# Designs tried in a protein design run: peptides against a protein of PDB entry 3WG5. Part 23

Target 1, 218 residues: chain A of PDB entry 3WG5
Amino acid sequence: LAKNIVYVAQIKGQITSYTYDQFDRYITIAEQDNAEAIIIELDTPGGRADAMMNIVQRIQQSKIPVIIYVYPPGASAASAGTYIALGSHLIAMAPGTSIGACRPILGYSQNGSIIEAPPKITNYFIAYIKSLAQESGRNATIAEEFITKDLSLTPEEALKYGVIEVVARDINELLKKSNGMKTKIPVNGRYVTLNFTNVEVRYLAPSFKDKLISYITD
Target 2, 218 residues: chain A of PDB entry 3WG5 as posed
Amino acid sequence: LAKNIVYVAQIKGQITSYTYDQFDRYITIAEQDNAEAIIIELDTPGGRADAMMNIVQRIQQSKIPVIIYVYPPGASAASAGTYIALGSHLIAMAPGTSIGACRPILGYSQNGSIIEAPPAITNYFIAYIKSLAQESGRNATIAEEFITKDLSLTPEEALKYGVIEVVARDINELLKKSNGMKTKIPVNGRYVTLNFTNVEVRYLAPSFKDKLISYITD

## One batch from the design tools (peptide; made by RFdiffusion4, then SolubleMPNN)

Design b1_p9_6_s4 (from b1_p9_6, 3 letters changed)
Fold by OpenDDE base, seed 4:
Structure b1_p9_6_s4 (fold): chain B 218 residues (1-218), chain C 218 residues (1-218), chain A 9 residues (1-9)
Amino acid sequence: as target 1 above (218 residues)
Amino acid sequence: as target 1 above (218 residues)
Amino acid sequence: AIEPITLAA
C-alpha cells in the first residue's frame, strides 16, 4: 500500500515574489508525489500584497491539502502571513506564536514611519480577508478586526475565536490533532478528510536559488 | 444535434488596451462558433477607465451571453473589474473573491499616494456605474457606494444585495446554477435563457502575444 | 493631457 506522504517545508521571512516561487515549488512537488498534504512551517512579518494574493491562489488551486503551521514558537503569521493562513486548507499554530496585524500600508517614509493606505485600499483588503474567512468557515469578524483594529492573537485566542483549527507543539502533535479533520476549503472541489494514519514525513529543503535569494533579501 | 458549446477564457491583471484585445478576441471566437455563452474568469485589481468602457461596450454588443466569473478563489473584480461585471450578461463569483472598490483616481504620485479624481470625474463614474446596475436590474445603490464609500463586498454580500447572480466554486457549479437563468441584459435585443444542458466546455488559451504582454506587465 | 483615469483598487 503506497505510504501516505506528508511533506513539510519552511517559509521564513518577508513575503515576496520569491516566496511565491517557494510555495509553488513545494506544493508542486507534493502534488507530483500525490502527498496526503503539505505542511508549510510559516514565519513571516508580512510583505507584498501582490505576492500574498498569488500565494493564496496557488494554495487554493492545490491538488492536495496545504496546511499552514505557524512555527516555531516565537514565529508569526503577521500581516500577509495571516491572509495566507486564512486562504489555506488548515491552520495550525505552535504555542508562543502570533497571528494578525493585517492593516495594509502603502510603505514606509524616509524616517521609517508608516504611510497609511487610503480607505479604498483598506476596504479592499477588508473585503478580501473577510471572504477568505467566510469561504473557510472561519471568523470573518475577527478577520476584519485584524485590519480595522490591527488585532493580533495568541494561538489560544485564535482557536477560541474560530480563526484557526489546531494548536500543536510540533509536527507529530499537528498530525495527531488534524487527523480526521476536514479541510476548511475544498481540494479539487471537495472537502477532504485528512488521513495521517501511517504517514511518512518528508522534509523539503530550500533550493540553492532559494537560499541565495533569502540571503540577499535578508 | 450540434453540441452547445460554452467557452471559458481567463483574463488576469490590469485592465488595459491589451485586455480589451483579449475580450474582443475571446468573444469573437465564441460568436463565430455560435456558442451558448462565454465565461470570462476575471481576476483584476483594476486599470484604465478607457479600456474598461470599451470592454463594457464590447460585452454589450456581443451576439452571445458573456458571463463574468470572478475566479479563482482569492481573485477580485476590483475597480474596473466591477464595472465590467456590472456591464455583463451574468455575474458569478467564486467563494473567497471580492468585488467593488470603484473610486476613480487620476493616478499615483511619486511617493505612491493616490491622486484623487476631481468631483466632476467621480460624479461621471457614479452616473455610469449606476446606469450599468439599473440596466442589468442590479443594485444601483450599492453600485454607487462602490465609489462613494469605496465599498468592497464578499460573494455572499454581493449576492444578498443583488449585485451578482451566482456564487459558484468552479465552472461545473456555475453551469449548474446558471442553467435556466435569464441574462441580466439583452443579447441582440432579447433576454436569453441560458441552456447549459449537454454543453461542451472549451477553454480558450491566451495567444503568444497575450502571454508575452502579461509577462512584461507583471 | 487627459490624465489616464485609473480605476485601481
Scores: peptide ipSAE 0.051, ipTM 0.331, DockQ to the pose 0.230
Fold by OpenDDE base, seed 3:
Structure b1_p9_6_s4 (fold): chain B 218 residues (1-218), chain C 218 residues (1-218), chain A 9 residues (1-9)
Amino acid sequence: as target 1 above (218 residues)
Amino acid sequence: as target 1 above (218 residues)
Amino acid sequence: AIEPITLAA
């Protein structure tokens, strides 16, 4: 019996427009192969809001389920990473990871201090993050607090509060726990039940371009 | 007789992932209305390479011709803006504008000095910009020199050297001069002859989101 | 931190 294919890819570092290219490439490959899903192992301190929004849109337009997996232990889906997660079909976190800290900033001053975003910008992102949470049936109150309190959560807290769907130590546990779950947002207009029975896991390596971008941002 | 619709939109400032969102939104609107073309009035000092590459890809995937118009006088398609232009179906420039200065940089040091990109990165962008020029039948030698010499050109020089297709003072002159021209790259797999006979010009305003991004980057 | 490639004039 032909095994269902699940792709796994890694995205690490700052969220930039290059990160969008990585997401787009990885999702496109998985779409072309009619994969059951793609799992993106995410480790990010945050990044650009614009790139984040494009990534969210690309995920929402995916013809297959996109699972964000905050991995490995010590990783984070911080700031922009949280928005990406909340825009995805399923969120998983490994033990020892974090999610949150979503307060927008304009940048850093010459002395390295944070330049705070004006209220209009902050309020825009509050509305945006709440919409992502609501659309995905996740905790919109906590989503707001990721900004207003710059809140960060453990996997256990995030699961408890209904921010995420799975706590998993590795890909095998993630597949096991998420098998039979419905996507939190539609795929091609329909909520999909994940089928991770008899799956083949395929790892996608970064392209030369992806490596170049990583090299530039590291 | 139903007039052919031509959309005009403005993109100003640094090329970021928010700029991608602007391009995507504008092109999508024009695609939905089966417009004859969209003209993007571009004024940019440059920006992020990743956002630039995504914008180029979005333009190349457009179901309608995307015309980059460096406008108004005093504007530039500098750095990332040049790549975007070279990736488009037609380039126009207003008198008193500039194009070029495409040398990649890693960023700015604490003292404000440019951190030069290593040769591997510079060579990547040389290959990339030359490919855009070659694919569009534009001057690949000058495209390379936009990097190697950090060259900037006037509209008249750019036209003379075969970097751009039109010098125009305004939208009306642009439509007049570009009428009957073939796109420099395919639209839906075919080179399209522009039909600006009996057209209705529609201006697209920036969204609230677009304004917010502009506000953040200004 | 390798800063993202900026194409700036």
Scores: peptide ipSAE 0.040, ipTM 0.315, DockQ to the pose 0.301; fails the geometry check
Fold by OpenDDE base, seed 5:
Structure b1_p9_6_s4 (fold): chain B 218 residues (1-218), chain C 218 residues (1-218), chain A 9 residues (1-9)
Amino acid sequence: as target 1 above (218 residues)
Amino acid sequence: as target 1 above (218 residues)
Amino acid sequence: AIEPITLAA
């Protein structure tokens, strides 16, 4: 029985159009190999909402399960990263990572103060993040509070509140714990049961372009 | 003649309220020691506009010159990082870094598409980023294009266009090249000529809180 | 990027 492949790739830094290109490339590689899944080690302080929504769409259109793994310890899926996670087939976090803080803002004033997003914008993102949570069977109340309270959670809290599915120290523990879980969103119109009983882990390196993007976005 | 002190600290990851705390702490330490300057090695993919504006204000209120140094190679002052840089007393970039991509967006739609900021919001940030550029004697047209064209620049381009003041490979080259430059914004109401002829470089470590913040925000 | 309306934290 040919071992199923699980790809692992890293996405680090700001969520931008270049981050979309990374997601698209990584998922495409894994799709072409009919991988059992791709694990994206995500470490992002947020970024562009447009890029985030494109990434979410790309994940949702994936022919294979996309697992967002907030990794390594010290990483976060902050703001845009939270939306991406909530839009994915499975969320995992390493101990010592965080998720949340999703309040949309317009920017910063001359005095360095926050320019609050108008209620219409805030409400739009509340509706959107709640939809991602609901569609994935995750905690929509907490998803809303990621905005309204600018809430951030530990992995333990996120698991407890039903925001994420797995707390894992490393890829091996992630594969072990997620084995037999169903994807939280469909893959090609079906909820897939993950099979990590006999897998080969393949690490994807960033492309030259991805490295340049990291330099531009990081 | 007592050697003047130059502090060097790193700020990496998303711009958040915790990033403000880092800036505030680092600048305060340097102020207390009457440092000649503080160099912030900045590597940020952007973040919160509120935190960014607070950081800009904190820099502008600094009793000592604050030099933003996009470092190491591979780093960026993307989006919020660009605003912070434009609000600082001097901008430096390492070769192989980037600056720009400042277009405000509201977020990402369910299909992953960009939700464009309404024109009112975009125009607000255009006005704001232009004000930072104008106040610092930097290229306000390029600052606007960081939004309107989502422009990103290399260090060489940024220097050429008058966005930044220094391209430097390391701290030693930065100190050498910036020696005798005037701050692009006032320090205590006066433009200061930087004196790096006989300095001690002191590296600041992140606090425990800063490390946790990195874990939460990264 | 703190794009002004970042869904940045």
Scores: peptide ipSAE 0.085, ipTM 0.402, DockQ to the pose 0.440; fails the geometry check
Fold by OpenDDE base, seed 1:
Structure b1_p9_6_s4 (fold): chain B 218 residues (1-218), chain C 218 residues (1-218), chain A 9 residues (1-9)
Amino acid sequence: as target 1 above (218 residues)
Amino acid sequence: as target 1 above (218 residues)
Amino acid sequence: AIEPITLAA
């Protein structure tokens, strides 16, 4: 029986291999407890594509729904964060947050200039982000434009265009609005109808390692 | 009402932007007739990654199940063909066919040597192919090995390892074996149980353009 | 060495 437990965890900062460890740890805890879902409060400027892809995979392999919640106000799911969101079972955003700006880069030069990704890489990420959008029944055109135009959206725009599913100010509103929604991708091969009636909300704290990594990557 | 019609079309040769046009045309015809499914008899040595990704997207956006059938004996779903298959609603293979060998390359040098893809591109395609496998409930480890080891599988191996769903000698056996199977990915947000009882099989011929393209790419 | 693709912030 799915326990009426919803986990909430925060992932903040750059997406790295260590961010994967955070996702894996959080999702694993929630899986072990057969939680109804885990909500990941995401605030990221972006990060490594390899880590992002591994995170998306970890989400897709989750035994429970993973909800990406761009939170708090002022937060972003920028770049890699958008891919992670699009790879998740449900996307929510708080007012005053943003999503998008997904153009891949090779890195930054010594002068801080962006080193552009070659067209082949850009095209690959276009295809990848579009696949995430399509698989989740989200707007693949906008997903492409997150790269080709380096588009960024407000929560209201993202909702309007079918990129995300919920705009919510807080966890309580998120639970209320997402209750009865189907996951946008399968959980263990099944689309899950979220049941957030009379749920216990449990917050997961970052580990010491998570805190240290956040300190290094901030 | 889904018509008891199954379309069969062939796509042969290199995967290019024109191959996308073929997929789109064939799927569109089958969609318009509300076919139970379309079976694409695929024989490809591979091709362009961009075209492949677009084809995968077109399949994922299909209003009907798209079954990739590696056919006839001696055919392959090599490289890009594997990705297309992994992106489809069901994979079948005929005996004596192969699937895999998915290592991305940048191209061929003037001496015919393979120009290796940089690790970042390889890693991207690893993540991509793994995502396709995971989303379809297929073997993501083997999908990765299609790249990392440039692995190729027989139909029997692919079935055994959970990469594909059916081994069938012909369309009739394919229909028989796949009848009652669920699609490995959703069709319009739903997993479809295939109904191939008393179906009419309709073959789609290549257009003049398709024939010309095949002639150019062969 | 083609550096890891960073998805730009």
Scores: peptide ipSAE 0.106, ipTM 0.357, DockQ to the pose 0.220; fails the geometry check

Design b1_p9_7_s1 (from b1_p9_7 with L2I)
Fold by OpenDDE base, seed 4:
Structure b1_p9_7_s1 (fold): chain B 218 residues (1-218), chain C 218 residues (1-218), chain A 9 residues (1-9)
Amino acid sequence: as target 1 above (218 residues)
Amino acid sequence: as target 1 above (218 residues)
Amino acid sequence: AITPITLAA
C-alpha cells in the first residue's frame, strides 16, 4: 500500500557525481517507504554531463514519481538541471525561477572563457535533450533551442510552451496543482496518476556526507 | 578522420557488471581509434537488468556505431541480450541464432524454479523494451511480446518483423550487407550511414581481467 | 582523457 507520504528533498549547486549520490539516496529512501512521490527542490547552474545523464537514468528507474521542482524563487534548472527536469516524471517551477541554457561546453579556459564543444558533441546533446522531451511528451523544439539558442524560459513561458507541467509557489500549491496529473514518463512502466489527497509531507535532510561535499564544492 | 577500421569483440555469457566493463572497454578502444564501428559478437542467455540498462546506456553514448551481432550460430541474444541489441545502432544475427525471451524474473528459488517478477516490474520492462524499439525504429509490438509471450525469434523472423537489420553468416557478410545502412539510433546525435568500403577488421581480445572474470562467472 | 563535458549555462 502506498503510504500517503510525499518526500521533499533539496538539491542545490553544481551537478556532479555527488549530486547523483544525493538523488540516489533521496529516491531510494522514498522508494523504500513506498512514498506517493518525491519532490526534488532543484536549484542548479548546471554541471557535469555524465552526472546529469546518470541522474536522468536514476530518475527514470525510480519506483516512485520523481517531481523536479525548480525552487525557491531565484533558483534555476539551468543546463544540466534542464536535462534532469526533462527526464523527470513531472516538472514544476516556482515563480521567479528559470529553466534552459543547455549548451554543452568542454570547460573553461584559464581566463574563465568558455571552451566550446565541437559540433558533434553539441549535436549529441541536441539529440539527447530532444529525446527526453519527446519521451516525456514535452516540447522538443524548445528543448533543442535550449541548446541552439541558449534559450532560458520563465515558468510561465515553460508552462505555455509545454516544457513543464506546473507553476507553484510552494509545496502545498505544487501538491494541489499536480494532484490528478499523470506522470509524463512511466513509473514502473505505467503512467501514474498522482494522488496527493491527504498526504504527509516529509522533508529529507542532507546526510553528513552531503553537507560535507556541498561545503567542499561550494 | 575516421580510420577505415572496424573493431570486433566478443561478449559471451551472463550479463553482469563485468559485462558492462567489457562493453565499456571495447567501445572505448574503438572510440579512441575513431573506428568506423565496433561489432560486438554477442552470445548471452541473459543476466542482470541493471547491467543491461547500463550497457544500453553505454552503447547509446558511444561516439561510434555499435553493432550487435548475435554470433556464432547457436548463440542467442536472449533476455538482457535482446534489450542490448535493441539499444544498439544496428543488429545482425547469424543463421541459427535467436533473439527474445525477455521476461523479467526476480530470480530462482532453491529448487531452481523461477521466481516471477511482480506485474509492476514486468510492466516496467515492457515499457522499457518498447521504448528501445521505438527509438530505434524497430518493431515495438514484437519487443513487447518478447516479454508478454516470452517470444523468441529466428534471424529470418526478426528481420522480417523489423526487429533486426541484417542476417549474416560472418563478419565479412555483415560488413557487406550493413554497408550503406543508416544506424537505427543516432551516433553523436546523427544517424550515421555505415561505410564499410575497404575497412580493416581488428579483433579485440579479452583483457586479463575479462578472462579471469569469465572464468569465475562460468 | 575523456574531457568531462560540462553543461554550463
Scores: peptide ipSAE 0.075, ipTM 0.314, DockQ to the pose 0.248
Fold by OpenDDE base, seed 5:
Structure b1_p9_7_s1 (fold): chain B 218 residues (1-218), chain C 218 residues (1-218), chain A 9 residues (1-9)
Amino acid sequence: as target 1 above (218 residues)
Amino acid sequence: as target 1 above (218 residues)
Amino acid sequence: AITPITLAA
């Protein structure tokens, strides 16, 4: 029986248009190989919401399950990273990671102040993040509070509150725990049961462009 | 010989006007007792830059050394938290924590996009964060890159690059390692040598208001 | 790494 392939790729740093290109490339590779899934090891403090929304759309258009894994320990799916996670087929977190902090702001003023987002913008993101949570069968109240309270959760809290599906220390534990889980959003219009019995794990390296932009954005 | 007191307080969550009130309260308590220092166990994804700048000013006006300790493992001093750390008398991080992610943005659009900060705002924060780094004798190039590259660092990287002064697993190791260090900014116009020989550690609990706002913002 | 002052959205 041909081993099912699971791809693992890392996305680290800010969510930008280039991060979209990374997601698109990684998912495309996994789609082309008819992989059982792709696991994205995500470590992001957040980033651009345009890029974030495009990434969410790209995930939702994926022909294979996209698993967001907040990894390694010390990593976060902050801000835009939380939206991406909530838009994915499965969320996992390593112990010692965090998720949340989703309050939109307009930036920082010359005196160092955040320029608060107008209520209309904040309310838009509340509606959007709640929609992602609802569509994925995750806790929409907590998703809202990621904005209204700027809430951040531990993996244990996030699991307890029904924000995420898996707490796992590594890829092997993730595969073990997520085996037999249904995707939280559809793949090609169907909720897929993950089959991680007898899989080959393939790691995708960042492209030269990915490394360069990481370096420029690092 | 009267034991020198070191206060330890926790600040978790978004940097807001209420976080300023927490800093002010904690520092005031420690000042009133003529403490050797206060250690703030900081875990923040960031927050308001007005609040951030006020917190930095409050730290710089402190009559005692204020040590920012990114703690516990999994915690971050992200965005506004990095500025606060860079404005403090000493920065420590626990293994498995992070610092950085300081790029100002104007928020997220109705389509989920960050509204990028105008170049004028970004440049202002570059100047500001560099000033904090320079005034504290920390790496101003990396401080700038916390914005321009939206850089996040591990404790080991941050120590290596001269962003922070201490990597410590707990308060006892922090006190041991920081004993005899000079503050990176002045206390009442003087650089103070920390004396953590024979100290009493006192933990400050969050106020009821602190708990309520944490709960409302949680 | 772009350290967003993540306007957490």
Scores: peptide ipSAE 0.032, ipTM 0.365, DockQ to the pose 0.266; fails the geometry check
Fold by OpenDDE base, seed 2:
Parts: sequence; C-alpha cells; structure tokens
Structure b1_p9_7_s1 (fold): chain B 218 residues (1-218), chain C 218 residues (1-218), chain A 9 residues (1-9)
Amino acid sequence: as target 1 above (218 residues)
Amino acid sequence: as target 1 above (218 residues)
Amino acid sequence: AITPITLAA
C-alpha cells in the first residue's frame, strides 16, 4: 500500500559521484517506504558528466516519482542540473531560480578560461539532452539551445517553453499544483498520476558525509 | 639564483578540481623558491578529464621542472594519471607500480557497468594523448594503445617502450638517475638539464583541506 | 578496473 508520504531532500553543490550516492540514498529510502514521490530540492552549478548520467539513470530506474525542484530562490539547475531535471518525472522551479547553461566543457584552464569541448563531445550531449527532452515530452529545441546558445531560462520562461511543469514558491504550493499531474516519464513503465491529497511531508537530511562533501566542494 | 632544492609532494586519489588546486599550490611553492624541480608522488586511479587537462596545462606552464613519480610500490598512474605523466617534464615509476588504462568513459552506471564514451570522445582523447606523447618525445603508439587496448604497463615495460624515463625505488634513486637528464618538454621554452647534485629535499605536506578531501574521496 | 576519465558538463 502506498503511504500518503512525500519525501523532500536537498541536493546542493557540484554534481559528483557523491551526489549520485545522495540521489541513490534518498530515492532508495522513499522507495522502501512506498512514498507517493520524492522531491529533490536541487541547487547546482553543474559538475561531472558521468555522475549526471548516472543520476539520470537512477531517476529513470526509480520505483517512485522523482520530482526535481529548483529551490530555494536564487538556486540554479545549471549544466548537469538541467540534464538531471530533464531526466526526472516532474520539474518544478521556484521564482528567482534558473535552468540551462548546458554547454559541455572539458573544464577551466588555470587562468579560469573555458577549455572547449571538441565538437564531437558537444554533439553527443546535444543528442543526449534532446533525447531526455523527447522522452519526457519537453521542449527539445530549447534543450538543444541550452547547449548551442548556452541558454538560461527563468521559471516563467521554462514553463512557457514547455521545459518544466510547475512554478512554485514552496513545497506546499508545489504539492498543490502538481497534484493530479502525470509524470513526464514512466515509473515502472507507467505514467503515474501524482496524488498529493493529505500527504505527510518527510524531510531527509544529508548524511554527515554529505555535509562534509558539501563543505569541501564549497 | 636557483636554490639547490627539490620539492617532493604527494598527490593521491581521484583527479578532481581539488587535485588541480593541489598541483597548483605545490608547483607555485616550488616556483617561488626557485627550486631545481618538484617531484610529485602520484597515486591515482584516474578521475575527471577537465581536472586532468588543467593539471597538464599547469605543468606545461610551470617555471620549474615537474617530475611525476608513480609512487609508492602498488601505486598507479591510471587513466587521468597517465595523461598527467605524459604532460610532465619527466616520468618516473617505482617497481610494482603501473601506468596506462586510459580508455575514456562517460562513467559508471548504477550497476557499476561502464558507460561507454562515444567514439567521438574516444578519438578526441586518442588525439590528445598522442599529442602529449609526441610533444614529450615519448611513445605515441603506446599512448594510443593505453586507450584503444586499455593497455597497462609495468615500469620496466614503460621504460622499454619509451613511455617513461626512470625506474626508481625511492626519491634518492630517482634523484641519482635523473641527474643530468633533460626535461622531455620545455620549461619556459627551454629543455632543462636537471641538476640534482647536492640538493636539499623538501617535503610539502597536504593542506588540511587536501586531507579532508582525500578522506571524503576514499 | 577501468579508470574513468569523466567529462565535465
């Protein structure tokens, strides 16, 4: 029996292998409790492509809906964060947040200059991000432009262009607005209608290790 | 005036942006003191391509020779570590170490399976690793095979094939064997002859932050 | 063990 429980967890900072472990832990907890969904409050400038792809795969394998919520105001789902969002069952953004800026780079030079990714890598990620958008019924043209134009969008623009599903100020508004929405990708092969009627919200705290990693990556 | 000083520092674990900061800090200290060289004791399974490329660039911009020493016995300069070594002024290995296994991956899936890099990415890194080998007068064929065959070499094989310059059991043997060798790449536009006659060895310790990062990445 | 070189995105 599904418990009328929604988990909320925060993932903040650079996307790394440790971020994957956080996603895995949080989703696993919510799966074990047969939660209606988990909401991940995401604030990231981006990070590793590998970790990003693993996180996307983990979300796609989730037994419960995973909602990416770009939160709080001032947060971003930049670069890798955008891919993760596009790979999720529902995307929400708080006012004053941003999404996009997905141009892959090989990194930053010592002087802080961007080391350009070869066209071959860029084209791979264009194909990948477009696939995520197409699979989720989101705007694949804008997804491509997140790379080709390094485009960043406001929540209102992202909603308007069909990149995201919800603009919400807080968890309560998110639950209210997303209640009755279908997931944009399948959960266990089915598009799930979210039921946020009379739900208990449970917050998952970062582990001590998660806090330590965040402290080091800041 | 060059001080008869050689710095030795350890870099261990995954190659990340923090590893770049370690390289930068260590090289900067040695540059400030006009050291004859810095020896980096390297033990890495690999890591981020961006951090790797930045580290290579940092080494190439060094005002002093940077010697990569795969150390201690049991250590490896795997994947990103091989690129870093090939980008350095001199490569040494301790007996019982390894170098190679440079096949780029997008990462590991949740089940631990390798996410293959697209051919375009693989070809980019083939070109890059061959460039590093060619620039340093090292074996470009073997450098390519580090990727295409996921080849790993012993110190003796690496020396035999012209991938590395020195096999040494310890710092003292390294200094002795590399004394009078020319750097494989320029320092400030010149191939430098290493002078390890009557040198003071100074060990650089990891910062507290470096220790904390290592503890988290372990 | 394959040692990853991972890209940044």
Scores: peptide ipSAE 0.052, ipTM 0.548, DockQ to the pose 0.315; fails the geometry check
Fold by OpenDDE base, seed 1:
Structure b1_p9_7_s1 (fold): chain B 218 residues (1-218), chain C 218 residues (1-218), chain A 9 residues (1-9)
Amino acid sequence: as target 1 above (218 residues)
Amino acid sequence: as target 1 above (218 residues)
Amino acid sequence: AITPITLAA
């Protein structure tokens, strides 16, 4: 039986291989404790495609629901963050956050200009992001437009268009609104109904390594 | 007039944005001192495409010759390292080193498997690596095969096929063999004849930041 | 050896 425990952890900054390690650590802790869910407070401008794909896969392999929460107000799930969200069991956003801007690039030039990705990279990620949306029953047309139009959405727009499931100002409102919702992807092959009645919220702090990496990549 | 100074610096590990900062710092120091050249001892398994492209551009913008030296024995200029080498004013390799394996990938999966790049990414980098080879008067066919066949070469093969200019066991042999060679790309719009007669060799150490980043990315 | 692609940050 799931313990009446919900974990909350923060992931902030660029999505890298170290961010994968953070996701893996946090989800593993929550799995070990048979938590009802883990909420990941996400604030990212984007990052590496490989790390993103690995994070998505790690979420999909989770033994418990993983909820991506774009938080706090002013945060974003930009680029790689959008893919991660679309690959998760439930997406929430706080008011004043954003999601989208998923156009893949090769990176930044010395002058700060964007190095464009070749069209087939773009097409690969269009197919990938559409698959994430389709598998999760989210808006695949908007998912494509996150790339083709470099579209960014407000929480209210994202909810309206069926990209996300919840708009919530804080963890308490998130738990309240998501209680009784079904996961948008399976947990161990089954869609799970979230039960957040009488739950204990436990916060996971970043490790020393997590802090060091954030300091260096910022 | 160039001072009779040659700088030597080491770049080891993955090619990242921080590796760009190392290249930029090292080249800038050598430029400020009007060095005859800088030799970068390179040992890399590869890394990010964007950082690689920026490093190539930084080398091409150098006011002095930048010599890539795959060193020590056992080192490699793999993947991104090959592109950097092909973009430089002169390439040397120590015996027992390797160059090549330039197939672009999206990254590694959780199980350590390679995530394949879509064909047009591969084609983009084929065009790019061929341009580097052509601009430097190096073997563009082999440069393409570094991708299409994921080919790796020994120093002797690389020299034989016209990919590199020098095989040298140490800095002294490198200076001796490269003395009087013309740069394979322009320095300030002109092909320069290297003059390593009676030069002082100055070693640049990694900064504290360089050491910290290496510690974290290793 | 890997030349990873970045998603726009």
Scores: peptide ipSAE 0.115, ipTM 0.667, DockQ to the pose 0.773; fails the geometry check

